# Peptides against a protein of PDB entry 3J47, part 85

Target 1, 121 residues: chain A of PDB entry 3J47
Amino acid sequence: IRLTNQLKSLKGLQSKLKDVVEYLDKVINKELPINHTILGKLQDVFNLLPNLGTPDDDEIDVENHDRINISNNLQKALTVKTNDELMVIYISNLVRSIIAFDDLIENKIQNKKIQEQRVKD
Target 2, 26 residues: chain B of PDB entry 3J47
Amino acid sequence: NAQYHLLVKQGDGLLTKLQKYGAAVR

## One batch from the design tools (peptide; made by RFdiffusion4, then SolubleMPNN)

Design b2_p21_5_s4
Fold by OpenDDE base, seed 2:
Structure b2_p21_5_s4 (fold): chain B 121 residues (1-121), chain C 26 residues (1-26), chain A 21 residues (1-21)
Amino acid sequence: as target 1 above (121 residues)
Amino acid sequence: as target 2 above (26 residues)
Amino acid sequence: DEIRKEAENLLKEAEEFRKKL
């Protein structure tokens, strides 16, 4: 039962991670805005990951030390991978904010030139 | 990692220039 | 004039950053 649940959770996480990557590619291509709901659900998966790696306190057997290390390494690898995804999201937002602010500044300069021309006429 | 840090550093440089420009246009 | 030149330089750098993404 435990191995099947871990495999199911891993498949679910892999599918969700694929959806996040596909969403990030669309964000890089400027096709879609960032969906905060996907980010929130990703954070919720990370907050639940410690609970997925805790064996229920009822089976202390000494052979589990290697499995706990594998689970901790998987959690760490997943945390790193999501930190990388969050960073790509952050950069994509930063770039969009820069472009939008550049356009705003250019519009302000054009408006100022039009006003200066009207005062000279 | 290294390419990512270079990309972030370039973005931060652009943001800093944009902030300076926005302050000069105010 | 200086403010315009600074804006044009910033727009060029933003476009170069966009090409690296």
Scores: peptide ipSAE 0.343, ipTM 0.840, DockQ to the pose 0.133
Fold by OpenDDE base, seed 5:
Structure b2_p21_5_s4 (fold): chain B 121 residues (1-121), chain C 26 residues (1-26), chain A 21 residues (1-21)
Amino acid sequence: as target 1 above (121 residues)
Amino acid sequence: as target 2 above (26 residues)
Amino acid sequence: DEIRKEAENLLKEAEEFRKKL
């Protein structure tokens, strides 16, 4: 039962990670806006990942040193991958904010030109 | 990495100019 | 006039940034 649940959780995480990558590719290609709910769930998954790699401190059999190193390297690789994904999201949001503010500035300039024309008539 | 940092730096520069303009138009 | 010129320059830089995405 425990191994089957761990395998199911890992398959669920793998599917979710694939969905996040596909979503990030669509955001990079400007096809979709960033969904804050997906990001929040991703952050929650990462906050739970440290707890998936800690065997409860009561089962440190000395034979696990190679498994602990593999788990720590996997956790580090996942943390780096997440940091890269969050950074891509940050840039995408920054770009969207710049575009939206540029459009607001242009609209304000056009409105000012229309007002200056109305004062000359 | 280097291309990404260059893109971030260009975005930050544009954001800073945009903020200055937004303050001058108020 | 200066504010308009600064705005036109910002619009141009934003458009160049959009072309790199």
Scores: peptide ipSAE 0.351, ipTM 0.841, DockQ to the pose 0.116
Fold by OpenDDE base, seed 3:
Structure b2_p21_5_s4 (fold): chain B 121 residues (1-121), chain C 26 residues (1-26), chain A 21 residues (1-21)
Amino acid sequence: as target 1 above (121 residues)
Amino acid sequence: as target 2 above (26 residues)
Amino acid sequence: DEIRKEAENLLKEAEEFRKKL
């Protein structure tokens, strides 16, 4: 029962990671806006992942140490990959904010020119 | 890493210019 | 005029950033 649940959770995580990659590809292609809810859930999963790699303090076997090191290296590699994904999202949001603010500034300049023209007439 | 740091640096440069421009239009 | 030139430069840099994504 416990091992089957861990395998199911790992398969769920792999599916979610695939969905995030597909979502990032769509954001790069400008087809979809960033889903903050998916991002928040991904961050929560990653904050819980270090807790899945800390064995609670129970007992002994030297053969588990190599498997734990391989699992920790895989978790670290997954964490790096997700950090790269989060940064692509951050940069995409930054660019969107820059464009929106540029449009706001141009609109303010146009409004000022219209007001100056109305004072001369 | 290097391409990523270059991309962040370009974004920060744009943000800084945007802030200066917003202050000049105020 | 200077403010407009700075806006046009910002827009150009934003487009270049968008091409690198």
Scores: peptide ipSAE 0.343, ipTM 0.838, DockQ to the pose 0.164
Fold by OpenDDE base, seed 4:
Structure b2_p21_5_s4 (fold): chain B 121 residues (1-121), chain C 26 residues (1-26), chain A 21 residues (1-21)
Amino acid sequence: as target 1 above (121 residues)
Amino acid sequence: as target 2 above (26 residues)
Amino acid sequence: DEIRKEAENLLKEAEEFRKKL
C-alpha cells in the first residue's frame, strides 16, 4: 500500500512539475501572469515531500536500507529540482515587479515634467 | 547555478532600491 | 532633485536587468 501511494504521489508531483514548467515558460515569455494557485500547489507538494520520506518505523528489514537510500537520493534530487523551479518563479515575479515599478516611476517622472512645464507657461 | 545566483542578486538589489524609492516617493 | 536622480538611476538599472533577461 505505501509504495503505491508514493508512486501515485510521485506521478502527481511529476504532472504538477510539468504544469509548473510549462507555466514558467509562459511567464518567462511574458505571455501570462504568475498563477499563485500553481505556486501554492507546488509549495503544498514540497511540504508533502517530507511526509513521503517518513518510514513508518515498523518494517525496516535490511533490504530496505539500500532502497531507502535510493529513495532519499531521489527525493533530494526532486527537492533540488523543485527548489530550482520555485526560484525561477520567484525571479520571474521579481522581474515583473521591477518592470511594473519602473513604468510607475517613469509615469511619475513624466507627470512631474508636465506639471513643471504647465507652471512655466 | 552561479549565473542564476548573480541574476537573483541583481534582482534583489533592484527590489531593495525599488522599496527605498517607493518609501521616498510616499 | 535627489528623488529624480534616484528614479533615473533605478530606471537605468532595471533597463540593464531587462537586457540580461
Scores: peptide ipSAE 0.359, ipTM 0.842, DockQ to the pose 0.117

Design b2_p21_6_s1 (from b2_p21_6, 14 letters changed)
Fold by OpenDDE base, seed 1:
Structure b2_p21_6_s1 (fold): chain B 121 residues (1-121), chain C 26 residues (1-26), chain A 21 residues (1-21)
Amino acid sequence: as target 1 above (121 residues)
Amino acid sequence: as target 2 above (26 residues)
Amino acid sequence: SLDEEIKQMQGLLQELEKLLE
């Protein structure tokens, strides 16, 4: 039962990771805005991953300790990977905000030039 | 981590330049 | 890969910096 739940969670995480990558590609291509809900759900999945590794306190056979350490290392690696993905999302938002601000500045310059020309005519 | 901090710092520098340009156009 | 995505964003930031010069 526990292994099946971990495998299902891992498959769910893999699917979400694929969706995040696809979303990031669309963001880089300026096709879609960043969905804050996807970010929040990703954070929630990672906050739940630590809880999947709590051993029930009873029969910690020494052989399970090595498996738990491997699971914790994988979980830590997944957490780092997620932080990196969140970072990429943040930078993509920053770049988009910069582009939008540049366009706003250019539009304002053009409008000012048009007004100055109308006052001279 | 280090490459990330460098990228964030570059983005912040660019944002600051944009803010200065926006203030000059106002 | 995540590294390639970071590199693409760095390229875009450099293009934006060039536009602001």
Scores: peptide ipSAE 0.368, ipTM 0.855, DockQ to the pose 0.037
Fold by OpenDDE base, seed 2:
Structure b2_p21_6_s1 (fold): chain B 121 residues (1-121), chain C 26 residues (1-26), chain A 21 residues (1-21)
Amino acid sequence: as target 1 above (121 residues)
Amino acid sequence: as target 2 above (26 residues)
Amino acid sequence: SLDEEIKQMQGLLQELEKLLE
């Protein structure tokens, strides 16, 4: 039962990571804004990941220690990778907001110049 | 990590400059 | 790759900094 749940959770995480990568690609290509729902679901998965790596203290059979360490290292590596992906999304959105704001300022300046010319004429 | 923090800091600096410019153009 | 995306964003930020100067 526990192993099947871990495998199902890992498959779910892998599917979500794929969806995040596809979303990131669409965000980089300027096709879509950030989906806060995907971000929230990822954060929830990450908040659950530390709990998946804490076996209760009492029955660590010595033979599984290497597999547990590999699983914890993989979870840590996946956590780092997804944190990096989330960071890239955040920065991409920040840059887009900056560009959009710059364009808005320039449009306002141009509109003011056009109005000033019309009042002089 | 360090490169990310640097990028975030640069982005925040740009946002602050843009906000100041937007306030001056109003 | 993640590193390439970070570099592209750094380039965009530098261009925006030059436009604000």
Scores: peptide ipSAE 0.360, ipTM 0.855, DockQ to the pose 0.039
Fold by OpenDDE base, seed 5:
Structure b2_p21_6_s1 (fold): chain B 121 residues (1-121), chain C 26 residues (1-26), chain A 21 residues (1-21)
Amino acid sequence: as target 1 above (121 residues)
Amino acid sequence: as target 2 above (26 residues)
Amino acid sequence: SLDEEIKQMQGLLQELEKLLE
């Protein structure tokens, strides 16, 4: 049961990471906005990941210690990689928001100049 | 990590400048 | 790669900074 759940979670994470990468590529190419639903599901997966590596206090033989360490190191590496991906998404959104706000300011300035010209005529 | 923090700080600085400009145009 | 994406975002931020100056 536990190994099956870990394998299912890894497959789910792998699929989600692939979706995130594909989404990031589309965001970089300015093809799509950020999907908050994908981010929420990713966060949920990450919140569940720490629980996948906790050995139940039952006597899992010392011979699995190397496998547990490899699994924990892989999990930590995956967590760091995902945090970095989420950071890139966050910054991309910030940049997009800044560009949109700059365009809004420029439009307001132009509208104000047009109104001032109309009052002088 | 350090490159990310630098990028976040740069973005925050730009956002602050943009907010000031938006307030001056209002 | 993640590093290339970060670099592209840094480039965009620099362009926006120049527009606000």
Scores: peptide ipSAE 0.369, ipTM 0.855, DockQ to the pose 0.038
Fold by OpenDDE base, seed 3:
Structure b2_p21_6_s1 (fold): chain B 121 residues (1-121), chain C 26 residues (1-26), chain A 21 residues (1-21)
Amino acid sequence: as target 1 above (121 residues)
Amino acid sequence: as target 2 above (26 residues)
Amino acid sequence: SLDEEIKQMQGLLQELEKLLE
């Protein structure tokens, strides 16, 4: 039962990671804003991943060690991939904030030029 | 990791330049 | 790939740097 639930959770995580990649592609293309709900769910999955890969020390059946090591390596690889995706999301938000601030500065400069012209007239 | 940290540093540099420009326009 | 996405984001940051110069 526990192993079946872990496999189901891992398949769910893999599907969610695919959805995040597709969303990131849309964000890079400026088609969609970052969805905070997707980010929150991804963080929740990350917080659960360490708990899925810790073998409870008690049932060391020798045949399970190789399968557990392969599962732990896969979980680590998925963790790294998801961290990289979160980083791309963070940088995309940073770039958007910079663009918005640049537009605000340009608007203020234009307003100041209009006021200076009105004082000279 | 290293490429990401470089990208974050570049973004922080841009934010600092934007803040200086915003202060000069005020 | 994630590496290609990072490179695209680096390109966007470079364009923003040019706008601030």
Scores: peptide ipSAE 0.368, ipTM 0.859, DockQ to the pose 0.037

Design b2_p21_6_s2 (from b2_p21_6, 15 letters changed)
Fold by OpenDDE base, seed 4:
Structure b2_p21_6_s2 (fold): chain B 121 residues (1-121), chain C 26 residues (1-26), chain A 21 residues (1-21)
Amino acid sequence: as target 1 above (121 residues)
Amino acid sequence: as target 2 above (26 residues)
Amino acid sequence: SLFEEIEQMKGLLTEIEKQLE
């Protein structure tokens, strides 16, 4: 049961990560704003990963020590990957905010120049 | 981690510059 | 890849920095 749940969660995470990547590509291409829902879902997946790694109290035979170590290593690798994706999302939001602000500033400058020209005429 | 922190720092720096510029243009 | 996305963002930040100078 535990291994099946871990595999299912891994597949779920993989699907979510793919969705996040696709979204980030659209954000980078300025096609869409950052979807906070995707970020939230990724965080949820991250928060669920530790819960999937909790051994059910079932007597895991000594042969499972290697399997537990492999599972922990995989979970760690997934945690790192998730963190990297969250980071990219954060940076994408930051970049978008900067661009939007730059455009706002430029628009204000242009409007000011137009007003100054109207006063001179 | 280090590359991330660097990129975040660069972004924050740019945001700060934009904010200063926006305040000067007002 | 995540790396490529980060590099694209770095490029964009650099361009914005250039415009603010």
Scores: peptide ipSAE 0.348, ipTM 0.868, DockQ to the pose 0.039; fails the geometry check
Fold by OpenDDE base, seed 5:
Structure b2_p21_6_s2 (fold): chain B 121 residues (1-121), chain C 26 residues (1-26), chain A 21 residues (1-21)
Amino acid sequence: as target 1 above (121 residues)
Amino acid sequence: as target 2 above (26 residues)
Amino acid sequence: SLFEEIEQMKGLLTEIEKQLE
């Protein structure tokens, strides 16, 4: 049962990571906005992942030490990778917001100039 | 990480400048 | 690559900064 759940969780994580990569590729291509709901669900999965690698306290066989270290290193690597992906998404959104705001300011300036010219005529 | 934080900081600085400019144009 | 995208975004931010000056 436990191994099956771990395998299912790993498959789920792999699928989500694939979805995140696909989403990042779409963000890179400027095709899609960030879905905060997907991001939140990913964060929840990653917050639950540490609990999947904790051996029950009762069977720390010495052979598990290497597996635990590999699992912890993998978890750390996955956490770092996810953080980097989230950071790229954040920067992408920030840049988009800045561009949109710049365009808004320019439009307002142009509208104001047009209105001032109309009042002088 | 450090390069990313620098980029975020630069973006935040630009956003702040844009906000000030937007407030001055209003 | 993710790095190339970040560099493109940096370039865009720099251009926006230049337009605000």
Scores: peptide ipSAE 0.264, ipTM 0.842, DockQ to the pose 0.038; fails the geometry check
Fold by OpenDDE base, seed 1:
Structure b2_p21_6_s2 (fold): chain B 121 residues (1-121), chain C 26 residues (1-26), chain A 21 residues (1-21)
Amino acid sequence: as target 1 above (121 residues)
Amino acid sequence: as target 2 above (26 residues)
Amino acid sequence: SLFEEIEQMKGLLTEIEKQLE
C-alpha cells in the first residue's frame, strides 16, 4: 500500500513537471506571458525536491526498488530540464531589461541634441 | 550550478556597465 | 534546444557589450 501510493505520487509529480516544462517552453517562445506567481511557486517546489527523495531505509522488494530508482532518475532529469528553462527565462528578462535601458539612453541623447539645436536656432 | 552562476555574473556585469553609461549620459 | 537559445542570448549580450565599449 505505501509503495503504491509513493509510485502514484511520483507519477503525478512527473506529469506536473512535464506540464511545467511545456509552459516554460511557451513562455520562452513568447507564446505566453511570464507569470511571476507561478515562477515563485515552481522555485519553492524545486527547493523542496532534495528533501522529497529520501526513502526511509525500510526493506523494499528489489523489483519495486529498481522501478522507484528509474522513476527518481527520470524525475531528476525533468527537474534539471525545468531548472534550465527557468534560467533561460531569467536571462531573457535580463536581456530585455538591458535593451529597454539602451533604448532609453539613446532616446535621452536624441532629446538632448534636439534641445541643443533649438537653442542655437 | 557553476555555469548558471557564471551566466548570471556575466549578465550582472553587463547591467553594471549599462548603468555607468546611463549615468554618464544623464 | 535550450543550449542553442542560451548561445543566441550570449551573442546578443556580447553585441551589447561591444556597443558600450
Scores: peptide ipSAE 0.257, ipTM 0.843, DockQ to the pose 0.040
Fold by OpenDDE base, seed 3:
Structure b2_p21_6_s2 (fold): chain B 121 residues (1-121), chain C 26 residues (1-26), chain A 21 residues (1-21)
Amino acid sequence: as target 1 above (121 residues)
Amino acid sequence: as target 2 above (26 residues)
Amino acid sequence: SLFEEIEQMKGLLTEIEKQLE
């Protein structure tokens, strides 16, 4: 029962990580804002998950396995991955804000030039 | 971790430059 | 230079996203 519940939770986590990656792709494509609440809940789930088995027991992709081996804890590796995803979202939002502000500044400069030209005419 | 902090710092620097420019255009 | 810095950040984001896949 406990092992089965852990395996189910891991599969649920893997599915959610896939959803987050898909969402990040949509953010790169400028389509949607992220739900911070979902990521916070995922972090809570990881913190509540007991030590998911030895790295050798999980059918984890080679890159995740290497990260787990470096961290000596599957939960720690998954927490790092989740933090990296949150960081990507934060930076994407920051870049979007910078671009929007740059466009606003350019629009203000153009409007000022138009007004100065109208005063000279 | 280090690459992220570097990128955040760079973004904050750009935001600060934009804020200064926006204040000069007002 | 601002545009170049923004493009560099976008490149880094894309690389981080690729590492999270």
Scores: peptide ipSAE 0.311, ipTM 0.856, DockQ to the pose 0.050; fails the geometry check

Design b2_p21_6_s3 (from b2_p21_6, 16 letters changed)
Fold by OpenDDE base, seed 2:
Structure b2_p21_6_s3 (fold): chain B 121 residues (1-121), chain C 26 residues (1-26), chain A 21 residues (1-21)
Amino acid sequence: as target 1 above (121 residues)
Amino acid sequence: as target 2 above (26 residues)
Amino acid sequence: SLEEEIKNMRGLLQELEELLS
């Protein structure tokens, strides 16, 4: 039962990760804004991942050790991949914030120039 | 990992400079 | 000065370009 739930959760995470990658590609291409709801769902999945990797102290038979190691390696690989995706999202948001602020600064500079010209005339 | 941390650090530096500039323009 | 503000803005844009490269 626990292994089946872990596999189902992992498949769900993989599907969500794919959706996030597709969303990030659209954000990079400036087609869509960043969706905070998707980010929140990813964070929730990440907060649950450490709990999925702790085997409860119960007698895990030696034959399952290879499957557990593969599962842990996959979870670790997925964690790295999702960290990379979160990084891309963060950088994209940062760049957008910088551009918006630069535009604001330019608008303020232009307004100041117009005021200075009006005072000289 | 190291390249990522460097990129994040550079981005944070840019944000800080941008904030300082915005405060100076106000 | 306005000239100093423009110089600062150019610096920020160059740093942004470097970050994106």
Scores: peptide ipSAE 0.247, ipTM 0.820, DockQ to the pose 0.062
Fold by OpenDDE base, seed 5:
Structure b2_p21_6_s3 (fold): chain B 121 residues (1-121), chain C 26 residues (1-26), chain A 21 residues (1-21)
Amino acid sequence: as target 1 above (121 residues)
Amino acid sequence: as target 2 above (26 residues)
Amino acid sequence: SLEEEIKNMRGLLQELEELLS
């Protein structure tokens, strides 16, 4: 039962990571804005991930130690990968915010220039 | 990791400059 | 001055382009 739940959660995480990668590719290509719902679901997955690697204190035989180490290494690798993905999303949003603000400033400069010309006429 | 942190730091610096400019234009 | 503001904007745009490169 527990192993099946871990596999199901891992498959869920893998699917979400695939969705995030696909979304990031679309963001990089300037095709879509950030979906807060995807980010929320990703956060939920992250909050569940630490619980997937906690061995129950039950006597899990030495043969499972290698599987646990592989699982922990995979979990760590997935955590790092997801952190990198979130980081790329953050930078992309920051850049978009900066561009939008630059456009706003340019619009204000143009409006001031028009107003100054009207006062001189 | 280090390249990423550098990129974030540069972005934050640019955002700060942009905010200062926006405040001066208002 | 308006000219100084435009100069500052150009600086910010250049930094943005550098960040995106």
Scores: peptide ipSAE 0.257, ipTM 0.817, DockQ to the pose 0.060
Fold by OpenDDE base, seed 3:
Structure b2_p21_6_s3 (fold): chain B 121 residues (1-121), chain C 26 residues (1-26), chain A 21 residues (1-21)
Amino acid sequence: as target 1 above (121 residues)
Amino acid sequence: as target 2 above (26 residues)
Amino acid sequence: SLEEEIKNMRGLLQELEELLS
């Protein structure tokens, strides 16, 4: 029962990661803004992943070693993919912050030019 | 991992330069 | 100077483009 629930949760996570990748591609293409709710849910899933890969110390049946290794490899692959997605989100937010700051600086430069012209007149 | 840390470091460097520029414009 | 500030902004934009590439 627990193993079946873990596999179902992992499949659900894989589906959500795919949705996040598709969302990130749209954000990179400037089609959509970053959704903080999706990011929060992804972080929560990531924080739960280490708990899914720790073999509970109990019944290490030999048939479970190959399945555990496959599960660990899948978790590592999902972790790498999640890190790449988080990186793209971080860069996108950084770019937006820089553009907003650039616009603010340009506005201040224009205001200073207007003040200097008013003092010369 | 290493490429991720490099990109984050470059982003932090850019943010620091942006902060310095904002302070100079004030 | 205003020209120096504009030059700094262009430098930041170029670094941003490199980060996105």
Scores: peptide ipSAE 0.255, ipTM 0.826, DockQ to the pose 0.062
Fold by OpenDDE base, seed 1:
Structure b2_p21_6_s3 (fold): chain B 121 residues (1-121), chain C 26 residues (1-26), chain A 21 residues (1-21)
Amino acid sequence: as target 1 above (121 residues)
Amino acid sequence: as target 2 above (26 residues)
Amino acid sequence: SLEEEIKNMRGLLQELEELLS
């Protein structure tokens, strides 16, 4: 039962990671804004993942130890992948902030030109 | 890790330049 | 000058394009 629940949770995480990648692609293509709620939920999922691999049961037969190591390696790989995704989200937000600020600066320059022209007229 | 830190550093550099430009326009 | 400010903006946009490439 516990192993089946872990596998189901892992499949759910894999599906969510796919959704995050698709979302990131849309953000990179400027199709959608970054949703901070998706980021927060992703972080929450990863904070819960370490708890999925703690066998509290002292009777781990040696054969289960190899399976646990494989599970831990996969969890570590998923954690790294998520860190990379979070980085892409951060950079995308930074880029959007820069573009928005550039637009504000351009608007201010245009307004200043209009005021200078009005003083000359 | 190293590529990540490099990219973050470049982004921070751009943000700093942008902030300086914004302050000059104010 | 306004021309200098525009030049600075172009520089920032170019650096942004390099970051995205």
Scores: peptide ipSAE 0.264, ipTM 0.827, DockQ to the pose 0.057

